# Designs tried in a protein design run: peptides against a protein of PDB entry 2KNC. Part 78

Target 1, 74 residues: chain A of PDB entry 2KNC
Amino acid sequence: KGPDILVVLLSVMGAILLIGLAALLIWKLLITIHDRKEFAKFEEERARAKWDTANNPLYKEATSTFTNITYRGT

## One batch from the design tools (peptide; made by RFdiffusion4, then SolubleMPNN)

Design b2_p30_3_s4 (from b2_p30_3, 26 letters changed)
Fold by OpenDDE base, seed 3:
Structure b2_p30_3_s4 (fold): chain B 74 residues (1-74), chain A 30 residues (1-30)
Amino acid sequence: as target 1 above (74 residues)
Amino acid sequence: KLLEEVLELILNKLLEALKLLEELLKKLLE
């Protein structure tokens, strides 16, 4: 007695769907790990650049904070 | 490197699934 044709078709469809889903999950995982490593490197470089700026006496800050001394909050 | 290894793994699993399909088709023709 041969196997039911419907069982064969459903088993193949199920296998293809599982492999496709696994591939998508692995792909998303790899991208997420890559993006986290790149972002961590970017934040480290930014932190280093900020530290170097703080130690450079020739650095002129472009942002000036103006304290409005005439603002009397009612 | 990791992407290539994962791709190779997927291809090997697809090949295994095709072999199982061939065995099921042989059983259907018996």
Scores: peptide ipSAE 0.073, ipTM 0.647, DockQ to the pose 0.152
Fold by OpenDDE base, seed 5:
Structure b2_p30_3_s4 (fold): chain B 74 residues (1-74), chain A 30 residues (1-30)
Amino acid sequence: as target 1 above (74 residues)
Amino acid sequence: KLLEEVLELILNKLLEALKLLEELLKKLLE
């Protein structure tokens, strides 16, 4: 019955390792899904804020690009 | 709330798996 005891011990060790690995993978998956949902909301809010600014008739861009006609790149 | 519910479900399934393992070990040690 000696070899049977070794098989039992190895099976228990293998089960613990598989359970631990599965728990870590599930945890990582849940965090990844949560973070993607939060990031998607943040990007939606940022997009909405940009649209609200673009549709505001009182908005004037703080930066204007002017072509300097006197600049000769010599 | 949803994450906590899923975590609780995982913990319950883990506990069930440990009970099944215990029962299998008892049968193997008979």
Scores: peptide ipSAE 0.066, ipTM 0.638, DockQ to the pose 0.104
Fold by OpenDDE base, seed 4:
Structure b2_p30_3_s4 (fold): chain B 74 residues (1-74), chain A 30 residues (1-30)
Amino acid sequence: as target 1 above (74 residues)
Amino acid sequence: KLLEEVLELILNKLLEALKLLEELLKKLLE
């Protein structure tokens, strides 16, 4: 039963590694999908805000121009 | 829906692997 004990130990170690890897993959997958859903929601909200602004004829883009008087361009 | 399907697939495969391991362990302990 010596070789059987070694096979059991190796199988248990392999199983633990596979479970750990599976858990990490599941965790990564859940995070990735959560992040994509949040990003999709953010892009949708941003798109709506842009459309609402574009449909307002009184909207002017808030542009501020700053000149660096110390920059000589050389 | 896609996430749930993929998650279910992974869990089912994990469960299958655990069952196979259990069966192998039983055979080795006989």
Scores: peptide ipSAE 0.078, ipTM 0.654, DockQ to the pose 0.094
Fold by OpenDDE base, seed 2:
Structure b2_p30_3_s4 (fold): chain B 74 residues (1-74), chain A 30 residues (1-30)
Amino acid sequence: as target 1 above (74 residues)
Amino acid sequence: KLLEEVLELILNKLLEALKLLEELLKKLLE
């Protein structure tokens, strides 16, 4: 006499779902680690570019200040 | 280190689930 076939089938389905969930968690973890490493490199490059810009005497900001001589505040 | 421990835990649980699946398949084939 085998075990209750319904119990066996439900347990097999549960095991498959757990395997699938575990695989997704592993995948998500690997992506998260990859993305954090890539983001860290990007932030390092951005920080370096900021330093290079700040130390470049040829860099001119695109913003200019104009005094509106016609503006009379009320 | 923490991520490696978590990964190892997940892999161990995956292996446990595979062993359980094997056992259940054996029971189904009885």
Scores: peptide ipSAE 0.086, ipTM 0.668, DockQ to the pose 0.125

Design b2_p30_4_s1 (from b2_p30_4, 26 letters changed)
Fold by OpenDDE base, seed 5:
Structure b2_p30_4_s1 (fold): chain B 74 residues (1-74), chain A 30 residues (1-30)
Amino acid sequence: as target 1 above (74 residues)
Amino acid sequence: DELLLGLVLLLLLALLEELEELLKLLELLL
């Protein structure tokens, strides 16, 4: 008696579904790792640009603290 | 990230088990 053809067909279908799901999970993992590395690099560059701006003697802080001498806080 | 890696590894192990069953069925067919 040869192998049950139904068992072979169900095993092939199961393997195809597992391969498809594995490929999607690997793809999502690779994208998530890539995006985190790119975001970390962007935040490092932004931090460095902020430090370079702070060391630039031409940078006048855009926040003029106007001490409103006429504001008597009640 | 670690949870997704663990899930991928579990899925790869399940895939290997199904491939071993397919190989046993193929050996029984030959």
Scores: peptide ipSAE 0.077, ipTM 0.655, DockQ to the pose 0.093
Fold by OpenDDE base, seed 2:
Structure b2_p30_4_s1 (fold): chain B 74 residues (1-74), chain A 30 residues (1-30)
Amino acid sequence: as target 1 above (74 residues)
Amino acid sequence: DELLLGLVLLLLLALLEELEELLKLLELLL
């Protein structure tokens, strides 16, 4: 008795669905690993920029606070 | 990440099992 044609068709459909699902999970895994590596680099660069700001004697804060001498806070 | 890797590996194993079944079906058709 040859294989049941229905079993062959269902097995092919199952394999296609599993390939599609595996491809989506691999894609999601690659994106997640990429995004984590990019975020880790961004946080390292941000930490370096903050450290360089603290050690750079040429750094001037862009914010100047002027005390209004006429403001008598109640 | 480890959970997703585990799920991908389980799906690859399930896919391998289905491919082996398809090969057996193909061998039975030839």
Scores: peptide ipSAE 0.081, ipTM 0.659, DockQ to the pose 0.083
Fold by OpenDDE base, seed 3:
Parts: sequence; structure tokens; C-alpha cells
Structure b2_p30_4_s1 (fold): chain B 74 residues (1-74), chain A 30 residues (1-30)
Amino acid sequence: as target 1 above (74 residues)
Amino acid sequence: DELLLGLVLLLLLALLEELEELLKLLELLL
């Protein structure tokens, strides 16, 4: 009894679908790693820009913190 | 991230199993 040609065809179709799914997952993984590296770079650049601003004697923060002296938290 | 890597590895293992089955079927045909 030779192999069932239908079994061979279904196994080939299954293999092609698994390759396609694996390629999509690898692609998603690469994008996720790229986006995390880019985000880390932007957070570093933001931290540097904040430090440079703090060292500039002409910089005045637009935000002032007020302590409410009348707030007695019971 | 680790979950996605684990899923990729499981799909690669399943692909290898299907390719081994195809090779056995081809050997039985020859």
C-alpha cells in the first residue's frame, strides 16, 4: 500500500501554514524588540534634555508646587 | 517577549515533525 497522496498533500499544506505563522511571529518579535530599543533611546534623550534644562540658569519651570499650610489631614 | 519566543520555538518543532513525516512518506513511496 503506497502512501495516501491526500495525507502527503495535507501535510505539505500544514507545513506551509506553520512556516507562515512562524514567520509572522518572528516578524512581530523583531518589531517588539525594535520598539523597546527605540523607546529606551527616547527615555534616555528625555532624561538628558531634563538634565540640560536643570543646568541652564535661565530656565524657569512653568510648574510651581504649593504646600497648603491650612491642610490638617485628620 | 519570552512567551512569543516560546510560541515560535513550538511552531518550529511542529514544522520539523511534519517535515519528518513527509520524508517517511516519500521513503515509503520509493
Scores: peptide ipSAE 0.078, ipTM 0.652, DockQ to the pose 0.120
Fold by OpenDDE base, seed 4:
Structure b2_p30_4_s1 (fold): chain B 74 residues (1-74), chain A 30 residues (1-30)
Amino acid sequence: as target 1 above (74 residues)
Amino acid sequence: DELLLGLVLLLLLALLEELEELLKLLELLL
């Protein structure tokens, strides 16, 4: 029995769909790797800026932690 | 990231299996 032409056509359609899905996932992977590298650089720069600020003797923390003495947690 | 890499690898493996099947079908037609 020769190969079923329908099986060949379905396999070609399947392969085209898988190529399209693989291309989309590769694209998403490249973006995700790029974004993580950029985010890692941003967090490193932020950590460096925090360290440089901590070494400034004139730095006053803008975050005044006021203990709200009237907060009765109900 | 590792999950997405694993998924890409699984799709590449599935694509290879479909291409191998197409080659076998083509060999059987020639």
Scores: peptide ipSAE 0.085, ipTM 0.660, DockQ to the pose 0.104

Design b2_p30_4_s2 (from b2_p30_4, 27 letters changed)
Fold by OpenDDE base, seed 3:
Structure b2_p30_4_s2 (fold): chain B 74 residues (1-74), chain A 30 residues (1-30)
Amino acid sequence: as target 1 above (74 residues)
Amino acid sequence: LEALLGLVLLLLLRLLEELLERLEELRELL
């Protein structure tokens, strides 16, 4: 009767530790899935904002390419 | 992560089986 009680106590302790570890892994997995979905949404919104800027007739490019028509290289 | 979670769940199931076996042995001795 003594050895069996020790085995039961050790099995319960082992089960509690594994439940705790499983809960931490589930929590980390849920966060990782959430963060990947949020990052994918952010990159989609950024891609859309770049496209909308390219089609905006009020967008002034900061870089003006001047073709110097008077530069005849000697 | 999923493979590690699966392994932890498998080990948990094995400990629950062992606990049930020991409780059944105790029930037969009473």
Scores: peptide ipSAE 0.070, ipTM 0.614, DockQ to the pose 0.107
Fold by OpenDDE base, seed 2:
Parts: C-alpha cells; structure tokens; sequence
Structure b2_p30_4_s2 (fold): chain B 74 residues (1-74), chain A 30 residues (1-30)
C-alpha cells in the first residue's frame, strides 16, 4: 500500500498539537510544584519567625505598663 | 495531572512511531 500522504500530514499535525499540549502540561506541573515548594518554605519561615519572635532579644513587648501612680482606685 | 501527562506522552510516542513508519514507507518509495 503506497504511503498515504494525508495520513502523514495528519500525523505531523497531531504530533505538533500533542507536543504543544505536553509542553503546556509540563509547564503547569513545574509551576505548581514550584509554587507548592515556595509556599511550604514560606509557611515554615513564618512559623519559625513566630518562634524566633519569642526568643528574639530585640523583641520589645509593645505593651508598656504605665503604673499610673495617681490612680488610687477609689 | 501526572496521569494526563503520562497519557499525552504515550499518545505522542505512539503518534511518533506511526509517523516514523509512514516516513520509512515514503523513503522506500523515493
């Protein structure tokens, strides 16, 4: 059976479409994995920053207790 | 997503095999 030129052309077109779709899926997968890793790192750093705030010698409590020496609660 | 990617890759491989077979048939005719 001679080569069907139409089958070859349709096969090339189908290959190009599948390569394009595969590239888009790989791209989306890479972004999704990257974003999940970055988000996990960000949440770990945020959790660590919350723990380090408790142990940070530069952490000055924003609550200044003013003892109002004139407040004799009647 | 991975299963869909795997399916697309399998379809691509199958299509490339078919394309190569048709190009070989064309080469044998030329």
Amino acid sequence: as target 1 above (74 residues)
Amino acid sequence: LEALLGLVLLLLLRLLEELLERLEELRELL
Scores: peptide ipSAE 0.072, ipTM 0.621, DockQ to the pose 0.072
Fold by OpenDDE base, seed 5:
Formats: structure tokens, C-alpha cells, sequence
Structure b2_p30_4_s2 (fold): chain B 74 residues (1-74), chain A 30 residues (1-30)
């Protein structure tokens, strides 16, 4: 009877809104998890590249700090 | 985010239960 049909219609409308909101939250969650995994991988690769440069026996630091023993500042 | 998703899921489940109850009441009245 009339009031029960209105409750059913309002419940269907509410279900559609909640499904839409749930889908957006799931999508945002999946992206956030993906981006965190990709960022963690990028930081690991960057760390490895820094370690490989530091352990490369061919890497001479371009900045040799020669302490010029002859520089007596007057 | 996970807590909000869990809350939305619980609200969705509760609304689906209520919808099913109302559809059953409608089926008994027809």
C-alpha cells in the first residue's frame, strides 16, 4: 500500500547512491595502493642506483678536496 | 579510507536487507 511503495523507491535510490559512493571509494583505494607500490619501487631503484654509484670502483668523485698544505693565509 | 569503505559497505548491506524485507512484504500483499 502507498507508504510501503514510497519506502521501496527511497531504499532503491539510497542503494544506487551508496553503490556509486562505494565504487568511488574502491577506485580511490586501488589507485592509492598502486601509487604507494610504484613509489616504493622507484625509491628502491633510486637507492640501488646511489649504492651502485658509491660501490663503482670507476667512480672518482669529481670533487677531490685537495687540502693545499702550501696555503698559509697571510 | 578503509574504515570509511567498511562503513559504506555496512550501510549498503543494511539497506539491501531492508529492501529485501520490503520486497517480501510487497510479495505477501499481492
Amino acid sequence: as target 1 above (74 residues)
Amino acid sequence: LEALLGLVLLLLLRLLEELLERLEELRELL
Scores: peptide ipSAE 0.066, ipTM 0.614, DockQ to the pose 0.098
Fold by OpenDDE base, seed 4:
Structure b2_p30_4_s2 (fold): chain B 74 residues (1-74), chain A 30 residues (1-30)
Amino acid sequence: as target 1 above (74 residues)
Amino acid sequence: LEALLGLVLLLLLRLLEELLERLEELRELL
């Protein structure tokens, strides 16, 4: 009767520790999945905004070409 | 991460099964 009670107490303690660890891992997993989904949406929205800008006939590329007047290609 | 979560869940299930078995043994002693 003594060793069985000790086994039950140790199993309960082990279960509580594993529940706590499982909860932390689930929480971390949910955050990681959420952040990846949010990042994927953000990149999709940026891609759409780039396409919308490229199709706008009023969009002028703000490309400033600076020629270095001191660069003589040898 | 998913594999580690799966491993923790499997270990939790095994401990839950062992706990239930030990609780049944205690119930038979009463």
Scores: peptide ipSAE 0.071, ipTM 0.618, DockQ to the pose 0.084

Design b2_p30_4_s3 (from b2_p30_4, 28 letters changed)
Fold by OpenDDE base, seed 3:
Structure b2_p30_4_s3 (fold): chain B 74 residues (1-74), chain A 30 residues (1-30)
Amino acid sequence: as target 1 above (74 residues)
Amino acid sequence: NELLLGLILLLLLLLLEALELLEELLERLL
């Protein structure tokens, strides 16, 4: 009673298809990790640029918020 | 994350089963 050659062929074909799917999932995982590292770096650079702006004595904000102490909401 | 690990483990099990069947076929052919 040899192994069924059809079972061997179908199992090998199934294994090859699953290797291809696993490679795509690993690739997607690597991209997702890369993108998260790039976004983390971008948020760090943005936080640093905000700090440098706060320390620059020549920086003037384009918009200022004023509290109107004379506004009686009648 | 856990689903992906489960799929990788399932793939490894199917690869091992395919190798065992191939080894048994080779031992019977030689």
Scores: peptide ipSAE 0.047, ipTM 0.583, DockQ to the pose 0.100
Fold by OpenDDE base, seed 4:
Structure b2_p30_4_s3 (fold): chain B 74 residues (1-74), chain A 30 residues (1-30)
Amino acid sequence: as target 1 above (74 residues)
Amino acid sequence: NELLLGLILLLLLLLLEALELLEELLERLL
């Protein structure tokens, strides 16, 4: 029995759809890897900037907590 | 990484099977 022409057509259509889906998954993966590498670099640079600031004996925390003595929560 | 490699290999196998079926169809039409 020859291959069913319908089986061949469905297999080719299925393969084309799977290749298209694979290309989208590869593209999404490349972006995700790029974004994670860039994010890791930015977090490393931010960590380094925080360390450089912490080692400066002239650094005063810019966060002045003013306790409003008049705030009686009713 | 391993899951993606497995998926790529599966897609390549399905493409090869589709090509083999096309070759068999072509051999029957000629």
Scores: peptide ipSAE 0.047, ipTM 0.583, DockQ to the pose 0.094
Fold by OpenDDE base, seed 1:
Structure b2_p30_4_s3 (fold): chain B 74 residues (1-74), chain A 30 residues (1-30)
Amino acid sequence: as target 1 above (74 residues)
Amino acid sequence: NELLLGLILLLLLLLLEALELLEELLERLL
């Protein structure tokens, strides 16, 4: 029995489609891992900047708390 | 993770089947 040329054609077409899908999934996975690592570095740098600000004696909070001296809590 | 592994395994199996069928076709054409 000769090879079923239709089976060969369908198997090759199916393989190409799955290779394309696998490549897209790998690409998406690599980007997602990259973005998570970059975001983690950004949050670490932002955390460090807050720590450096908290230790900087020249940092004054832009928010002034006005204590209402007339508020006797009833 | 398991889905991706299953998809990779399915891809490898389908690629293997396609290669075996191409080899059989080539052996019959030569």
Scores: peptide ipSAE 0.049, ipTM 0.581, DockQ to the pose 0.087
Fold by OpenDDE base, seed 5:
Structure b2_p30_4_s3 (fold): chain B 74 residues (1-74), chain A 30 residues (1-30)
Amino acid sequence: as target 1 above (74 residues)
Amino acid sequence: NELLLGLILLLLLLLLEALELLEELLERLL
């Protein structure tokens, strides 16, 4: 009794479909890791830019806390 | 992550089984 040619054909077709699915999953995983690294770098650069602005002796906060000396809260 | 690794391992096992069946077919055709 030769190998069941139908079993071989179905196994090869199944393997091809699974390779395609695995390639898509690997690709999605690589993109997700890349995007997370890029986003983490962007948030670090944004944090540094905020800290550098705060440490810049030329940066006067546009928000002068005007302590209104005349505001007697009644 | 663990589920994806399990799916990749399952895929590799199914590929090895498909290759073994293909090799057995080729050995019978030669």
Scores: peptide ipSAE 0.046, ipTM 0.587, DockQ to the pose 0.088

Design b2_p30_4_s4 (from b2_p30_4, 27 letters changed)
Fold by OpenDDE base, seed 1:
Structure b2_p30_4_s4 (fold): chain B 74 residues (1-74), chain A 30 residues (1-30)
Amino acid sequence: as target 1 above (74 residues)
Amino acid sequence: DEALLLLVLLELLLLLLALSLLLLLLEKLL
């Protein structure tokens, strides 16, 4: 009866550890799915904002290219 | 022997409950 009790204690401890590990993997999976959904929404909103900006006839690009005519690259 | 069987059955029940709660959380997150 001694070895059977040790096997049971080890099996219960192993099961608790596996449940804890499974819970952590699940939690990580849920966060990963959440973050992917949030990222997809933000990319969709960013795409819409780009389209709305492109459709605004008053939008001026913040970037202007100036050629420095005095810069002779030596 | 019976007390150990009951403990394993209780742990299995808790595992099934945890899995069901996970599926419900996943459904709400999806």
Scores: peptide ipSAE 0.046, ipTM 0.545, DockQ to the pose 0.063
Fold by OpenDDE base, seed 2:
Structure b2_p30_4_s4 (fold): chain B 74 residues (1-74), chain A 30 residues (1-30)
Amino acid sequence: as target 1 above (74 residues)
Amino acid sequence: DEALLLLVLLELLLLLLALSLLLLLLEKLL
């Protein structure tokens, strides 16, 4: 009866481990699908914001160009 | 998000505990 009880305990512990691993894999899969959808939406919103900026005549670029009069291209 | 991370960490700890118990039971079986 001792060996049979040990085999049953090992099988139950193995089953619990496999269920927990399956739950983690399902969870990771759901997160990965969610994050990819959210990232795709974010990139679409950024693309739209760039188009709106390009069409806005009030948009001032944050960059100013200065001519360096001391730069003699040697 | 933080609650879900804590849940995953708790589940990982339970898996490590289950694995350690499995190894101890395997040592008793061999």
Scores: peptide ipSAE 0.072, ipTM 0.602, DockQ to the pose 0.115
Fold by OpenDDE base, seed 4:
Structure b2_p30_4_s4 (fold): chain B 74 residues (1-74), chain A 30 residues (1-30)
Amino acid sequence: as target 1 above (74 residues)
Amino acid sequence: DEALLLLVLLELLLLLLALSLLLLLLEKLL
């Protein structure tokens, strides 16, 4: 009795689905790990840039805040 | 980034197609 061709076809299709699902899960995992590393690097670079700006005596803020002492808040 | 998203969407579509064919084969086997 040869293997039932339907059982063979179902087994092949099931294997393709499992491989495709595994590939998507691996890909999603790799992206998630990459994005977390890139975000951590971005936050570190942003933190460094803030420290460098704060310690630069030549840095002038482009914006100035004025307090209007005559403003009576209604 | 957009090309990778399109690839993932294409792969998802292929998986849905393969699942549909698997269900049709199961229905034929039962």
Scores: peptide ipSAE 0.071, ipTM 0.606, DockQ to the pose 0.076
Fold by OpenDDE base, seed 3:
Structure b2_p30_4_s4 (fold): chain B 74 residues (1-74), chain A 30 residues (1-30)
Amino acid sequence: as target 1 above (74 residues)
Amino acid sequence: DEALLLLVLLELLLLLLALSLLLLLLEKLL
């Protein structure tokens, strides 16, 4: 009856580990899927905001290009 | 949420404890 008790204890501990590991993997998977969906939505919203800004007649670019007439490129 | 992080850390600690007990039981079985 000694080896049977050890096998039962081993099986219970193994089952607890597998359940806990499965729960952690499912949780990590759900978070990873959520974060990727949220990031994809954020990049889409950022892309839309750039298009809306480009079509806004009140938008002025922060950078202006000046042509230096005195620059003779040698 | 900080509560979920604490829960995951507690679960990880319990898993490490269960793993240590499993290794000790395996050592007794071999």
Scores: peptide ipSAE 0.068, ipTM 0.598, DockQ to the pose 0.070

Design b2_p30_5_s2 (from b2_p30_5, 27 letters changed)
Fold by OpenDDE base, seed 3:
Parts: structure tokens; sequence; C-alpha cells
Structure b2_p30_5_s2 (fold): chain B 74 residues (1-74), chain A 30 residues (1-30)
């Protein structure tokens, strides 16, 4: 029997679904790479801002650490 | 979220692909 037309149609549909799936995986990969690059830039800018703040003689930390002298750790 | 929508689409496409493979195999064995 010649190729069943239904088998041919289903094989074409399966190929289209595989191409669509591959395109979505590539798109997800591109977004993930983009987001990681953007996050790395923000962390670098935050690190630079911290260094600039530490080198500024006018900067005073808003937080103070207090040692509780009554805490005798056993 | 966009990621959740993407996951739902991927799951749907995978289910449709599995169904198409099962139908194709059934017709090949007939």
Amino acid sequence: as target 1 above (74 residues)
Amino acid sequence: DLEELLRKILDLLLDLLLLALLLGLSLLLE
C-alpha cells in the first residue's frame, strides 16, 4: 500500500511541532542569557557604588553596631 | 508571568507531539 495520507499529514504536523518547540527553547535561552548579562551589570554597578561610597570621606553609615556588654555567652 | 506561560505552552506542545507520535505508530502498525 502506498504511504497512508494520514501518516504523511501526521508526520508533517509532528515536524512543525518540533520546529515550534525548538524555537521556544532558543527564545528562552536568549532571554536567560540576556537577564544574566543585565544582572551582572547591575551587580558591577552596585559594587562600584559601594567602593565610591567607601572612598568618600563625607559618607557616614546609617547603621551602628552595638555590643551588648551584659551578654555573657556561656 | 512570561516564564509560566512559556512552560504551559511547552507542556502543551509536548503533549500534542506525544499524541501525534502514538497516532502515527498506530497507523504504521495497521
Scores: peptide ipSAE 0.067, ipTM 0.639, DockQ to the pose 0.024
Fold by OpenDDE base, seed 5:
Structure b2_p30_5_s2 (fold): chain B 74 residues (1-74), chain A 30 residues (1-30)
Amino acid sequence: as target 1 above (74 residues)
Amino acid sequence: DLEELLRKILDLLLDLLLLALLLGLSLLLE
């Protein structure tokens, strides 16, 4: 008895849908991993730039605390 | 984690695909 043509057609259609869904999930996974690695590098570079600024003897803090000696806060 | 969930879904889909291929091949060889 030859294979049931309907069973074969439905199994092939199901396999194609599963391949398509698997490919979309792989694609989304690869992008998500890539973006997280790139963002982690960006935050590391930002943290390093802040550290280099803090260790740079030429960096004068833009925030001069003026103790206003004349401000009697009453 | 989203990555862990996506990996689990991917593994499940690959297992289902393998099962569907094995069933399809068995039905073609019967």
Scores: peptide ipSAE 0.082, ipTM 0.668, DockQ to the pose 0.032
Fold by OpenDDE base, seed 2:
Structure b2_p30_5_s2 (fold): chain B 74 residues (1-74), chain A 30 residues (1-30)
Amino acid sequence: as target 1 above (74 residues)
Amino acid sequence: DLEELLRKILDLLLDLLLLALLLGLSLLLE
């Protein structure tokens, strides 16, 4: 008996959908790997900048502490 | 990990695609 045309059509449609989903998953995977590598590089650069700041004699802390002599701890 | 999950899903989809192609070919040859 020749192939049931409905079964053939549904199988082809299913195959096309699976190829499309596979392509989207590959794309998402590649982006996710790229973004993680870029983020890791960014965190390494931030860690280096923090190290350089700690050893830079020109670095001034943004905050200064003043003793309030009028503060009575009541 | 998300990457591992996506890889597993991709592998599963490829297996399903291969199975669907084999079934489709079998039905076309019958």
Scores: peptide ipSAE 0.084, ipTM 0.671, DockQ to the pose 0.032
Fold by OpenDDE base, seed 1:
Structure b2_p30_5_s2 (fold): chain B 74 residues (1-74), chain A 30 residues (1-30)
Amino acid sequence: as target 1 above (74 residues)
Amino acid sequence: DLEELLRKILDLLLDLLLLALLLGLSLLLE
């Protein structure tokens, strides 16, 4: 007896839903991997920039500590 | 990790899809 049309339709619908869900998961996974790789590069560049600043003889600290010799804390 | 979980879910969904396709084809050929 030929396939029950209802069973065929339900199986096709189920397959389409699974493909759609799989595609969304693949897409999310690819984005997540991309973002992590970009973030890792950004952190590496930021780390290098700190090292380059430390090795730059022209770098002067923007923060200076002034000791007020005349301040007698009452 | 989230990526490992997503990979495991993806693999499971692909296995379920393959099983659904095989069952659908078997029902179509019967």
Scores: peptide ipSAE 0.084, ipTM 0.672, DockQ to the pose 0.032

Design b2_p30_5_s3 (from b2_p30_5, 27 letters changed)
Fold by OpenDDE base, seed 5:
Formats: structure tokens, C-alpha cells, sequence
Structure b2_p30_5_s3 (fold): chain B 74 residues (1-74), chain A 30 residues (1-30)
């Protein structure tokens, strides 16, 4: 009657700890999936903002290519 | 950060598991 009760008690304690560990892993997985989805939306919005800027007729490219007419290459 | 908190909790659960295994082994060998 002694060793069987102890084995049962320890197996229950171990099972509870493993369930707790599994719950934390699932929680981490859910957060990671959530964060990746939010980041993907942020990158999509950033891409859209870039396209909106490109289609904005008020956007002048800051890069003006000045052809230096005075530069006679030696 | 939430990830750091999760790690701390995970480490606590792992330490508790190791302690439970050691106590269980001691109890089974007694």
C-alpha cells in the first residue's frame, strides 16, 4: 500500500508540471503568431504608404540629377 | 518584455520539475 500511493502522487505532480509547461509553450506560440501577423500588417501599411507617396503628384523626387555642363572630363 | 516573463516562468517550472523529480526519486529509493 505504501509505494503505490507514492508513485501515484509523484506521477500526478509530474503531469501537472508538464501540463503547465505545455500551456506556456502554446501561449508563446500564439503570441509569436500574433506578433508576426501584426508585423506583416505594419509592413503592408508601410508598403502602401510608399505607393501612395509615389502616386502623389505633389511628391517631387529629392534626388535632382544635375548634369554639370561645366564638367569637361579630363 | 512578455517574452522575458515567459522565459522566467518557464525556468521556474523547469526548476520545479527537476526538484519534483529529485524528491520523487529520493522517495522511491527510500
Amino acid sequence: as target 1 above (74 residues)
Amino acid sequence: DLGELLREILELLLSLLLLALLLGLELLLK
Scores: peptide ipSAE 0.056, ipTM 0.619, DockQ to the pose 0.024
Fold by OpenDDE base, seed 1:
Structure b2_p30_5_s3 (fold): chain B 74 residues (1-74), chain A 30 residues (1-30)
Amino acid sequence: as target 1 above (74 residues)
Amino acid sequence: DLGELLREILELLLSLLLLALLLGLELLLK
């Protein structure tokens, strides 16, 4: 008994769908790895920019702390 | 662009699926 033509057809179609799904999963994985690497670089650049700003003698902090000397905590 | 490449791959997979359907239908009708 030769292979049922329907079984062959459905197996080929199923294989294409599985390959497509596998390709999407690989793609999502690659994007996720890429995005994590890009985010890590971005955080490194932000950290570096913060260091450069902190080392800039012209940089004045936007936040000033004022001690309220009149606050007597009861 | 990464999104363009995904679209191209998806279009290719869709074209292969359509081709497999056509060939399968031809085989079933013989």
Scores: peptide ipSAE 0.059, ipTM 0.621, DockQ to the pose 0.083
Fold by OpenDDE base, seed 2:
Parts: C-alpha cells; sequence; structure tokens
Structure b2_p30_5_s3 (fold): chain B 74 residues (1-74), chain A 30 residues (1-30)
C-alpha cells in the first residue's frame, strides 16, 4: 500500500509552516535582544550627557519663561 | 555579527526545508 497521500501532503505542509514559524521566532528574538542592548546603551549615553550638561557652566537651557499678564487665575 | 548569525540560521532552516521536501518526495515515490 502506497503512503496515504493526504498524510504525506499534510505532514510536508506542517513541516514548512513550522520551519517558517521557527524562522520568524528566531528573527524576532534576535531583533528584540539587539534593540534592548541598543536602547540600554542609548539611555546610558543620555544619562552621561545630562551629567556633563549639569557640570557645564556654559550650558544655557533652550527654554524661556514668559509672564502671562492675561492669566487672572479664574 | 548579528547579520552573520541570522544568515547561518537561515541557511540551516533552508537545509532542513530541502531535507523535508526530499523525504516527502521519497515517501510519494514509494
Amino acid sequence: as target 1 above (74 residues)
Amino acid sequence: DLGELLREILELLLSLLLLALLLGLELLLK
């Protein structure tokens, strides 16, 4: 008796889907690990830049405060 | 390198796919 053609076809289709899913999961995992490492490095660099800014007497904030004379607090 | 590792994984998955197709064809020809 030859193999059940339906069983063979479904098994091959299942194998293709599992391999494709495994590839996507591996891809997602690698990207997620990479992005977390890059983000951690970026946050460290930002933290360092804030410290350098706080210690730089020449730093001038790019913000200005204006008094709103029309605000009556109502 | 992450890209090199990804390429190696992809090549392994492609090899497994080819093996699965060959086994499937062998089963169909029996």
Scores: peptide ipSAE 0.061, ipTM 0.631, DockQ to the pose 0.025
Fold by OpenDDE base, seed 3:
Structure b2_p30_5_s3 (fold): chain B 74 residues (1-74), chain A 30 residues (1-30)
Amino acid sequence: as target 1 above (74 residues)
Amino acid sequence: DLGELLREILELLLSLLLLALLLGLELLLK
């Protein structure tokens, strides 16, 4: 009694689909972990650069506030 | 490196796929 050919075919197809799904899940997981680590590092470096800039006596703000003395707010 | 790990995982999955195909073929021919 050979195995039912349909059972064999369905089992092979099922295995292929599961392997493909596992590959996609692993890929997505690794990318997500990588991107989050890189983003966290970028935000840390940006935060550090902001602190260093704030403590640098040579830093001059790029923005200036001007008071318009002619503006009479009605 | 992420790329190296991905390659290793892909190679493992491909090896598992080939094994599944061989086992399926063996069952089909039995």
Scores: peptide ipSAE 0.063, ipTM 0.638, DockQ to the pose 0.025

